# Designs tried in a protein design run: peptides against a protein of PDB entry 5ZKO. Part 18

Target 1, 44 residues: chain A of PDB entry 5ZKO
Amino acid sequence: SASNPRKFSEKIALQKQRQAEETAAFEEVMMDIGSTRLQAQKLR

## One batch from the design tools (peptide; made by RFdiffusion4, then SolubleMPNN)

Design b1_p11_5_s3 (from b1_p11_5, 6 letters changed)
Fold by OpenDDE base, seed 1:
Structure b1_p11_5_s3 (fold): chain B 44 residues (1-44), chain C 44 residues (1-44), chain A 11 residues (1-11)
Amino acid sequence: as target 1 above (44 residues)
Amino acid sequence: as target 1 above (44 residues)
Amino acid sequence: LLAEKLAEALR
């Protein structure tokens, strides 16, 4: 059915967005780690 | 605080799991696309 | 990424 490509495209777009959001959340955690490490270095 | 490394490790593990789940969802969509294409080929 | 391959397959 001609409707399938559009439905698939929408599903793919949604999944790409979710992956980007999960990546951003991971980067936020890494930033927090970096900040903590920097603070530890300064307090030495 | 000594508690920070463990907390970060847990957060990282959770994020990796989420990324894997999102990847699996993409693979499912790809399987559906593949199945649809195979059917179209057989009906020609 | 897998997402990119999927997008390419739909073009």
Scores: peptide ipSAE 0.106, ipTM 0.649, DockQ to the pose 0.047
Fold by OpenDDE base, seed 2:
Structure b1_p11_5_s3 (fold): chain B 44 residues (1-44), chain C 44 residues (1-44), chain A 11 residues (1-11)
Amino acid sequence: as target 1 above (44 residues)
Amino acid sequence: as target 1 above (44 residues)
Amino acid sequence: LLAEKLAEALR
């Protein structure tokens, strides 16, 4: 039963954390790509 | 070295999938909350 | 989404 506000809040908090972690992983890849591009530019 | 486009593409695809799954899980929680609210309204 | 921006960056 979806009647427990505490359980909902906990679930929401957990999901927000997971989403943030996945976003951070994306950003890491993006940084690596950006760094590679910058490096390539510098070598030219 | 961040120089392998194939590896980047694979990582991005995997992360997109994970992000979508996490979003779906979050939406499920929100749907349950919404359903509970509607049910409470109906019972009043 | 960030993932979409990443995909674009790889093109």
Scores: peptide ipSAE 0.103, ipTM 0.653, DockQ to the pose 0.076
Fold by OpenDDE base, seed 4:
Structure b1_p11_5_s3 (fold): chain B 44 residues (1-44), chain C 44 residues (1-44), chain A 11 residues (1-11)
Amino acid sequence: as target 1 above (44 residues)
Amino acid sequence: as target 1 above (44 residues)
Amino acid sequence: LLAEKLAEALR
């Protein structure tokens, strides 16, 4: 597709945002795992 | 949240899928950019 | 990726 550089830059920016959101979601899951492990350690 | 390891594994699997999809979409954009550049080079 | 790190943490 003969899209212009502006259209490509917009697509790239959108994809970077999506990837950042997915990364943030993973970090949240990681925090939950870490918190669960810490709680289990305290109960030992 | 006192979620069990199974719930964590399900979340991780879902997030891996989403990240793969976002990566594939990004690669498609990069292919389009590359194709456009190649066409421009041929027309020089 | 973070997904791989998370998977490793659950092993």
Scores: peptide ipSAE 0.105, ipTM 0.653, DockQ to the pose 0.080
Fold by OpenDDE base, seed 5:
Structure b1_p11_5_s3 (fold): chain B 44 residues (1-44), chain C 44 residues (1-44), chain A 11 residues (1-11)
Amino acid sequence: as target 1 above (44 residues)
Amino acid sequence: as target 1 above (44 residues)
Amino acid sequence: LLAEKLAEALR
């Protein structure tokens, strides 16, 4: 395999970043759901 | 909030797909590392 | 996973 340890570490770092970004996006959606539910409760 | 539960579910489904893809890519990198290490051991 | 917690929040 022509891939060296440095390239592996770079790929791992990139994947960790992507996973963190996707996690943040999920948390944003969860926050929006929570806020919407709270608002709906107040309107009842 | 103008976002409805259906839109939330669609966003969650999309994010689940993306997370699964990122996980698969990460596992592929880890597999490549393992394979490369094994090959290097055999060449020593 | 956080995705699973989100799915639960929508139930």
Scores: peptide ipSAE 0.107, ipTM 0.657, DockQ to the pose 0.083; fails the geometry check

Design b1_p11_5_s4 (from b1_p11_5, 6 letters changed)
Fold by OpenDDE base, seed 5:
Structure b1_p11_5_s4 (fold): chain B 44 residues (1-44), chain C 44 residues (1-44), chain A 11 residues (1-11)
Amino acid sequence: as target 1 above (44 residues)
Amino acid sequence: as target 1 above (44 residues)
Amino acid sequence: ELAEKLAEALR
């Protein structure tokens, strides 16, 4: 039916959003690693 | 502390898993689109 | 992939 293309586009948009959120979470972890390493270096 | 690297590695592993799951979900949506298009073509 | 860059940062 004609409703299928719309439903698919909505699902694709949702998945793109989820992937972007997961990418942001990875970047946050990377930032925390960098910060922790910098702190450890300063304490030496 | 020495526990931080382990916690980071665990977080990274979890995020990798989530990204893989989201990729699989995206591929499933794309497969459904392809299948639906093929069915629509056959019904014409 | 960002996950690979993160893994590299932990090495």
Scores: peptide ipSAE 0.116, ipTM 0.662, DockQ to the pose 0.045; fails the geometry check
Fold by OpenDDE base, seed 1:
Structure b1_p11_5_s4 (fold): chain B 44 residues (1-44), chain C 44 residues (1-44), chain A 11 residues (1-11)
Amino acid sequence: as target 1 above (44 residues)
Amino acid sequence: as target 1 above (44 residues)
Amino acid sequence: ELAEKLAEALR
């Protein structure tokens, strides 16, 4: 069916977005770790 | 706080799992595309 | 991989 390419394209786009969101969540955790380390250094 | 490393490790583990799940979902989409292509070839 | 970088940061 001619609709298959568009449907697949939409699925791929959605999956790419989800992966980007999960990556952003990791980066947030990393930033929190960095902040914690900086605070620990200042308190010493 | 001494609990920070464990909390962060748990967050990382969860995020790794989510990323793996999203990768698996992407692979499923690609498999469906491959199957569709194979069917189209056979019908020609 | 970002997950690996995070794991290393926690060591």
Scores: peptide ipSAE 0.114, ipTM 0.659, DockQ to the pose 0.044; fails the geometry check
Fold by OpenDDE base, seed 3:
Structure b1_p11_5_s4 (fold): chain B 44 residues (1-44), chain C 44 residues (1-44), chain A 11 residues (1-11)
Amino acid sequence: as target 1 above (44 residues)
Amino acid sequence: as target 1 above (44 residues)
Amino acid sequence: ELAEKLAEALR
């Protein structure tokens, strides 16, 4: 059906958003690691 | 706390799993596109 | 891959 390409483009756009959210979650974990290490150094 | 590295590693493992699942979902969308195009060509 | 870089940073 001629509507399939539009549905596919919507699915691709949704997947791109999910990928960006997952990347942001990884970056948050990295920030937490960095902050924890910095705090541990300061408290020694 | 000495338990923080373990918690971080668990979060990383979970994120790796999520990324693999999202990749699989994207591949499924691409397969559907390919199959639809092939079917449309055959029915012409 | 960002997850691998994170794992290396924790090692």
Scores: peptide ipSAE 0.112, ipTM 0.655, DockQ to the pose 0.043
Fold by OpenDDE base, seed 2:
Structure b1_p11_5_s4 (fold): chain B 44 residues (1-44), chain C 44 residues (1-44), chain A 11 residues (1-11)
Amino acid sequence: as target 1 above (44 residues)
Amino acid sequence: as target 1 above (44 residues)
Amino acid sequence: ELAEKLAEALR
């Protein structure tokens, strides 16, 4: 219902937050992979 | 550690799934907003 | 896409 613009805005904000959190989790995995590669290089 | 490529692959796969699910949830919200707008137009 | 870049990094 058009009577719930606030509710829609809230839902959108929550979903944006969730998407950002999942992106951050991906970046953490990438950082770990990168760090591991660098470590392997140093040990050789 | 480079010794856990399988674990990294699994983590990536899970994160891809989560990201897709969050995107789908966002699209559902947007669809509901669009439907509500169309309904409001019809009732006027 | 970040996920694709991650997948490529693991190849």
Scores: peptide ipSAE 0.117, ipTM 0.665, DockQ to the pose 0.049; fails the geometry check

Design b1_p11_6_s1
Fold by OpenDDE base, seed 2:
Structure b1_p11_6_s1 (fold): chain B 44 residues (1-44), chain C 44 residues (1-44), chain A 11 residues (1-11)
Amino acid sequence: as target 1 above (44 residues)
Amino acid sequence: as target 1 above (44 residues)
Amino acid sequence: EELLRALYKAA
């Protein structure tokens, strides 16, 4: 909004941060799954 | 992973929660923008 | 949502 461009810009930035955090969490989950599979493979 | 289906399910649930939180935050931002625009319209 | 699909694929 033109009335408060700075404030809304900040809100958008916060939303981008949330998205980045979700992505990071996803990657962590994927690493955990991958590690489990790797361990299972080594034990076979 | 078949080795820990319960753990995997829990991780998926957590990711769904994160996504829901992000969506809610996004909607809040959109509401704020909408409210500002509505107010501006009323003042014209 | 794409992330969730990827998770299911990786499991």
Scores: peptide ipSAE 0.133, ipTM 0.637, DockQ to the pose 0.168
Fold by OpenDDE base, seed 4:
Structure b1_p11_6_s1 (fold): chain B 44 residues (1-44), chain C 44 residues (1-44), chain A 11 residues (1-11)
Amino acid sequence: as target 1 above (44 residues)
Amino acid sequence: as target 1 above (44 residues)
Amino acid sequence: EELLRALYKAA
């Protein structure tokens, strides 16, 4: 808004950061699952 | 995986929590923007 | 969300 453009920009930036952190956490979970499956396959 | 089902369940639960927190933050930002717009309209 | 559940099941 015209009344507090900087404040809103900061809030949007913070939200983008949270989104990135959530994405990183998701990728970590997926890597762990993938690694476990790969290990199980190797041990057969 | 059959080897660490509890560990994976915990990781998934943590990811769900992060997703919920991100959603809450997004909603807060949108409410703030909406409130500002509403105030501007009322003052006209 | 469903993707995580599916991947958990498949692991």
Scores: peptide ipSAE 0.127, ipTM 0.624, DockQ to the pose 0.053
Fold by OpenDDE base, seed 3:
Structure b1_p11_6_s1 (fold): chain B 44 residues (1-44), chain C 44 residues (1-44), chain A 11 residues (1-11)
Amino acid sequence: as target 1 above (44 residues)
Amino acid sequence: as target 1 above (44 residues)
Amino acid sequence: EELLRALYKAA
């Protein structure tokens, strides 16, 4: 916005951080699922 | 996963919560931008 | 990414 551009830039930066954290969490979940499946396969 | 389905269900639930929180944060940012613009318009 | 694009457009 032309009004308070720094304020809104900061909000956007925070939102980018949140998105990155969500992505990392998603990848961690997928890694856990994958590793569990792999281990289960090895034990068979 | 067939292995530890409860564990992975919990992880999915947490990820859904994170997504909802991110969406809420986004909406709040948009509200702030919108209100600021509206106020600026009123002051003209 | 779509939300980010929307933010940039709105800001």
Scores: peptide ipSAE 0.136, ipTM 0.640, DockQ to the pose 0.169; fails the geometry check
Fold by OpenDDE base, seed 5:
Structure b1_p11_6_s1 (fold): chain B 44 residues (1-44), chain C 44 residues (1-44), chain A 11 residues (1-11)
Amino acid sequence: as target 1 above (44 residues)
Amino acid sequence: as target 1 above (44 residues)
Amino acid sequence: EELLRALYKAA
């Protein structure tokens, strides 16, 4: 709100941080899947 | 991977939890903005 | 979520 613009901006910043962390976690999972599959193929 | 289906399912479950938490946080932020604006209008 | 499952299958 206009009364607490800093408070709301802080909440938005926190939400953006959470979004970034979720994205990083998603990418990590996908990289682990890709690398594990590649490794399994190499060992066969 | 097919070698670690439980590991993959656990990672998916964790990601779903993170998604749910992010959604809840987003909704909380939006509710706070809405309620604060409404309160400000009532006080004028 | 479903995207992750789909990408797992595609990888």
Scores: peptide ipSAE 0.123, ipTM 0.626, DockQ to the pose 0.086

Design b1_p11_6_s2
Fold by OpenDDE base, seed 4:
Structure b1_p11_6_s2 (fold): chain B 44 residues (1-44), chain C 44 residues (1-44), chain A 11 residues (1-11)
Amino acid sequence: as target 1 above (44 residues)
Amino acid sequence: as target 1 above (44 residues)
Amino acid sequence: EEILRAEFRAR
């Protein structure tokens, strides 16, 4: 029934949001690692 | 120090795992939606 | 490393 498409769309949107949040978290991890590596290079 | 690369690698691996799990969850949602749509078509 | 650990735990 017609209510299902809306609920499905909401579930898809929520899951896409979670994926985006996990991507942002990964990028932050990589940024911190990059900063740490840069600092280590400056101390050499 | 040399311990950091290993710990960073573990964090990256963990974050990649989370991303993969979220992707799998999304694919499951899409599969369920697809199955529901197919069932609805068969009833028409 | 400690900052990275703290931030990753806070998520």
Scores: peptide ipSAE 0.197, ipTM 0.675, DockQ to the pose 0.069
Fold by OpenDDE base, seed 3:
Structure b1_p11_6_s2 (fold): chain B 44 residues (1-44), chain C 44 residues (1-44), chain A 11 residues (1-11)
Amino acid sequence: as target 1 above (44 residues)
Amino acid sequence: as target 1 above (44 residues)
Amino acid sequence: EEILRAEFRAR
């Protein structure tokens, strides 16, 4: 099989993008929880 | 809104699971690449 | 699988 390094780099780049997207999604969840916690603290 | 810490913990757990799955997918890609590299080296 | 590996080596 022809060694195609471009496709490898693209695959790695796509996987890194997915990891970054999952990190961003996690941060969004934590931000939402943080805001909810802050709201709950303000109501106490 | 009732502070539901259980729902937050579940959401965090699900997101951590997704991150772990993406990491495993990355490792699989790297393993496949490593095996291909090893095969190419054996053929040289 | 192999296509993805080959493109990185040609850089």
Scores: peptide ipSAE 0.201, ipTM 0.668, DockQ to the pose 0.044; fails the geometry check
Fold by OpenDDE base, seed 2:
Structure b1_p11_6_s2 (fold): chain B 44 residues (1-44), chain C 44 residues (1-44), chain A 11 residues (1-11)
Amino acid sequence: as target 1 above (44 residues)
Amino acid sequence: as target 1 above (44 residues)
Amino acid sequence: EEILRAEFRAR
């Protein structure tokens, strides 16, 4: 089976992108929680 | 709006699980690449 | 909170 280094590199890059997207999604969740807490504080 | 700390914790936990799953998927890709390289070496 | 729920549903 011919080694396809380019295809492997593409798969790795795609998976790294998914990891970065999940990290960004986590950060967004944390920001939304933070904003909710701040709003609750302002309304008290 | 009532602060639901438990609901926030559940959302954070779920997002952390997604991050872990994407990490595991990346490790699997790397193992497959490693195995392919090892096979190619054995066939030479 | 509702915004966060909507974002999670959209993903």
Scores: peptide ipSAE 0.192, ipTM 0.679, DockQ to the pose 0.070; fails the geometry check
Fold by OpenDDE base, seed 1:
Structure b1_p11_6_s2 (fold): chain B 44 residues (1-44), chain C 44 residues (1-44), chain A 11 residues (1-11)
Amino acid sequence: as target 1 above (44 residues)
Amino acid sequence: as target 1 above (44 residues)
Amino acid sequence: EEILRAEFRAR
């Protein structure tokens, strides 16, 4: 409801936080893959 | 481990799905705000 | 590396 602007702003803020957390998780996965590949290359 | 390429590809796919779901959730929040504002305007 | 994989699996 337009009567609850504070609740909408809070929902947006929480959703933006979730998007940032999922982006960070993706970057972590890519870093893990990169590190593993680098280690495997060093062992050759 | 580089020995598990299938596991890495699966992790990437799952993380991409999570990012898409969080994007959809953000769009839903924005649509809810837009719809509520439009309804409030119609009631004026 | 293995720690990062474990943390990601725990999410």
Scores: peptide ipSAE 0.209, ipTM 0.688, DockQ to the pose 0.071; fails the geometry check

Design b1_p11_6_s3
Fold by OpenDDE base, seed 4:
Structure b1_p11_6_s3 (fold): chain B 44 residues (1-44), chain C 44 residues (1-44), chain A 11 residues (1-11)
Amino acid sequence: as target 1 above (44 residues)
Amino acid sequence: as target 1 above (44 residues)
Amino acid sequence: VELLEALFKAR
């Protein structure tokens, strides 16, 4: 149907959003670990 | 605690897995859309 | 650590 292109674009957009959210979560995890390590170094 | 490094590594590994799963899901969506478009072209 | 814990518990 003529609605397929819109539905496909919406699916792409949703998946891109999920990908971006997972990337952001990963970066935040890395930042937190990095900060913890840096603090541990400062205390030595 | 001494367990922190292991826990951090496990969390990193889990997050990398999630990232890979989201990437695979994205590629599958793109393949499905691509196949549909290709089929539509063949019918014209 | 708290941020890390919050992130993974929220999923």
Scores: peptide ipSAE 0.154, ipTM 0.650, DockQ to the pose 0.073
Fold by OpenDDE base, seed 5:
Parts: sequence; structure tokens; C-alpha cells
Structure b1_p11_6_s3 (fold): chain B 44 residues (1-44), chain C 44 residues (1-44), chain A 11 residues (1-11)
Amino acid sequence: as target 1 above (44 residues)
Amino acid sequence: as target 1 above (44 residues)
Amino acid sequence: VELLEALFKAR
């Protein structure tokens, strides 16, 4: 089938966006856990 | 609300899995594009 | 924790 280079670029861009979103979500999760741990330490 | 450390570990593990899946999907897309380009070069 | 839970439920 005729490979459309524009379709390839769209697929790559979409996948890069998904990776960035998953990374941002991971960082937010780690920050929330870190904050929770810090709060727990302050209560001792 | 009570922070359950086991729930944190589960969420981190799930997020790491999602990141790995997105990376694998990205690599597959790049391989498909690479294969298509190689085929196009062979046709010249 | 609520933020963490909301983020994962929204996906």
C-alpha cells in the first residue's frame, strides 16, 4: 500500500504526545506520594 | 484520607507498565516507518 | 492521594 509520509508524521506526533502525557502523569504521581510522605513525617 | 502504601506501589507499577507499553508502541511505529522507507529505496 | 486517584480515574 502507498505509504503516506504525512500519515507517518501524524502517527509519530500522536505517539510522542502520549509518551509525554504518561511521563507527566508519572511525575505527578511521584510528587503526590512524596508530599504525602513529607506530611506524614511532619506529624511525628 | 489514609494513604495505603500498597496502593501507591500498585499505582506506580501500573504507570510504569503504561510507559513501557507506550514506548513499545512508539518503537513499533518507528520500525514500520523504517521498513516502509527501506522498501521504497529497494524499488528505485 | 485524592489527586493521584483522580488522575488515574480520568484515563
Scores: peptide ipSAE 0.151, ipTM 0.655, DockQ to the pose 0.055; fails the geometry check
Fold by OpenDDE base, seed 3:
Parts: sequence; structure tokens; C-alpha cells
Structure b1_p11_6_s3 (fold): chain B 44 residues (1-44), chain C 44 residues (1-44), chain A 11 residues (1-11)
Amino acid sequence: as target 1 above (44 residues)
Amino acid sequence: as target 1 above (44 residues)
Amino acid sequence: VELLEALFKAR
């Protein structure tokens, strides 16, 4: 079928959004772990 | 609650897996677009 | 820990 550039751009945009969301989630996880470690250190 | 290092490592591993899967999906989309472009060029 | 748990439960 004929290449639909608009459909391709939409797919790329959606995938970039997913990647950004996964990256943000990873950073939040790492922040929470870091905070937990710091709190544990303060309580020792 | 006490920091559970094993649970944290599991969560990090899961998040890394998700990021890798999203990257692979993106590469597959780009490959499909590239192949379609090449095919369209060959037919011209 | 609660934030991390909430993030993974929301997915």
C-alpha cells in the first residue's frame, strides 16, 4: 500500500511519547530509591 | 517500612526491560518506514 | 517506597 507519511509520523510521535513516559517513570523510581536510602542513612 | 533492596532491584530491572522493549518497538517502526521508502523508490 | 509502588500499580 502507498506510504502514508502522516500515519508514520503519528506512529513515531506515539512511540516517542511512550519512551518519554518510561524514562520519566524510571527517573521517579530512582529518585524514590535514592530518598529511601538517604532516609535509612539518617536513621542509623 | 524497611527498604527492601531486592524489591528495588526487581523494579529497576523491570523498568529497564520496558525501556528496552520500547526502544526495540521504535526501531521496528523505523525499519518498516525505511523499507517502505526504499520500495517506493525502487518502483519509481 | 510508596511512590515507587504507586507508579508500578498504575501500569
Scores: peptide ipSAE 0.154, ipTM 0.655, DockQ to the pose 0.064; fails the geometry check
Fold by OpenDDE base, seed 2:
Structure b1_p11_6_s3 (fold): chain B 44 residues (1-44), chain C 44 residues (1-44), chain A 11 residues (1-11)
Amino acid sequence: as target 1 above (44 residues)
Amino acid sequence: as target 1 above (44 residues)
Amino acid sequence: VELLEALFKAR
């Protein structure tokens, strides 16, 4: 298949977006854990 | 709900796995693009 | 905890 540079760049961009979304999800998980720990500390 | 440290660590591990999978998918896309470019060069 | 549950259920 003839390489379409635009299609390749689009695929790369989409994959970068997915990686960013997974990073954001990870950060949110960490924030939730952090808040839970903080709450537990306040109750002690 | 009582925090379960084991459950939190498990969730973190799962999210790390997802990030690794997305990285692997990105690398595969890059390899495909690279191979296509190499093929095009050989045909010139 | 609820946020974690929501995030992992949504996937």
Scores: peptide ipSAE 0.152, ipTM 0.653, DockQ to the pose 0.076

Design b1_p11_6_s4
Fold by OpenDDE base, seed 2:
Structure b1_p11_6_s4 (fold): chain B 44 residues (1-44), chain C 44 residues (1-44), chain A 11 residues (1-11)
Amino acid sequence: as target 1 above (44 residues)
Amino acid sequence: as target 1 above (44 residues)
Amino acid sequence: EELLRALYRAK
């Protein structure tokens, strides 16, 4: 439907923002796990 | 590495929460689009 | 989700 195009565009944009934030959180977790592994190797 | 198991568990839990919130937002967008289509059909 | 669990175990 072409009804309320601005409203739908805003909702889609909001959802894309949330997806990006979720991706950033995932990358943070991955970085922390990776850094822990690297540190463990250095200490050995 | 088994180092900081509690810390990593908490980070994973947080990421899972964010993923669930992103999913909920997506479902809301889909519902709004679907409801708009249904309403348009009723008004015709 | 499974990926996160796998990463945790592989640490």
Scores: peptide ipSAE 0.151, ipTM 0.645, DockQ to the pose 0.053; fails the geometry check
Fold by OpenDDE base, seed 5:
Structure b1_p11_6_s4 (fold): chain B 44 residues (1-44), chain C 44 residues (1-44), chain A 11 residues (1-11)
Amino acid sequence: as target 1 above (44 residues)
Amino acid sequence: as target 1 above (44 residues)
Amino acid sequence: EELLRALYRAK
């Protein structure tokens, strides 16, 4: 059904934003873990 | 490396929370779309 | 992403 396409589009856009934010958070976690690993290696 | 396990655990927990929030948002979008479909069907 | 678009089209 073609009802309220704009509203649905907005909801989809919001969901995409949330997904992107979740991805960014994941990348931050990975970076921190990686940095810790690198630090440990440099100390050896 | 076993360094800062608590801190990493906290970061992972936060990421899991964000993932859950993203999932909830997705489910909300699906529910709204489904409800619209159901409404359209009932009108026929 | 594809799923969201598919759901939108399926309404």
Scores: peptide ipSAE 0.149, ipTM 0.641, DockQ to the pose 0.053; fails the geometry check
Fold by OpenDDE base, seed 1:
Structure b1_p11_6_s4 (fold): chain B 44 residues (1-44), chain C 44 residues (1-44), chain A 11 residues (1-11)
Amino acid sequence: as target 1 above (44 residues)
Amino acid sequence: as target 1 above (44 residues)
Amino acid sequence: EELLRALYRAK
């Protein structure tokens, strides 16, 4: 449907923002795991 | 590394929550588009 | 999700 294109476009934009935030959180978790592993190796 | 398992487990849990919220938002957008399409068809 | 579990196990 071409109905309410502005509102749907806004909803899609908000969804893309949420996806980006989720991706950033995922990357942060991976960085923390990687950094901890590196630190543990340096302490050997 | 087995270092700080509690903190890493908490970070993973928070990431899973964010992913679930992102998925819910995606489903909401799709439902809105689908519902609008159905409404438009009923008005024909 | 499986990737996160794998990363946790690989620590």
Scores: peptide ipSAE 0.152, ipTM 0.646, DockQ to the pose 0.054; fails the geometry check
Fold by OpenDDE base, seed 3:
Structure b1_p11_6_s4 (fold): chain B 44 residues (1-44), chain C 44 residues (1-44), chain A 11 residues (1-11)
Amino acid sequence: as target 1 above (44 residues)
Amino acid sequence: as target 1 above (44 residues)
Amino acid sequence: EELLRALYRAK
């Protein structure tokens, strides 16, 4: 239903933003794991 | 690397929380779309 | 993302 296309597009945009933020958070976790692995490798 | 398992588990838990929040936001968008469709159906 | 776009189009 095209009754409020702008409102729906805004909601979708907000959801996309949240997805991007979640992705960034995931990447941060992965970077920390990677850093830990690198440190562990250096200590071997 | 198991050097800081508790810290990693905490980071994963936070990421899971963010995922849950994103899911809730998605469901909210779906509910709003559903409500709009229901309204459109009633107006036909 | 594709699902959200599909949902938007399916309104």
Scores: peptide ipSAE 0.152, ipTM 0.641, DockQ to the pose 0.056; fails the geometry check

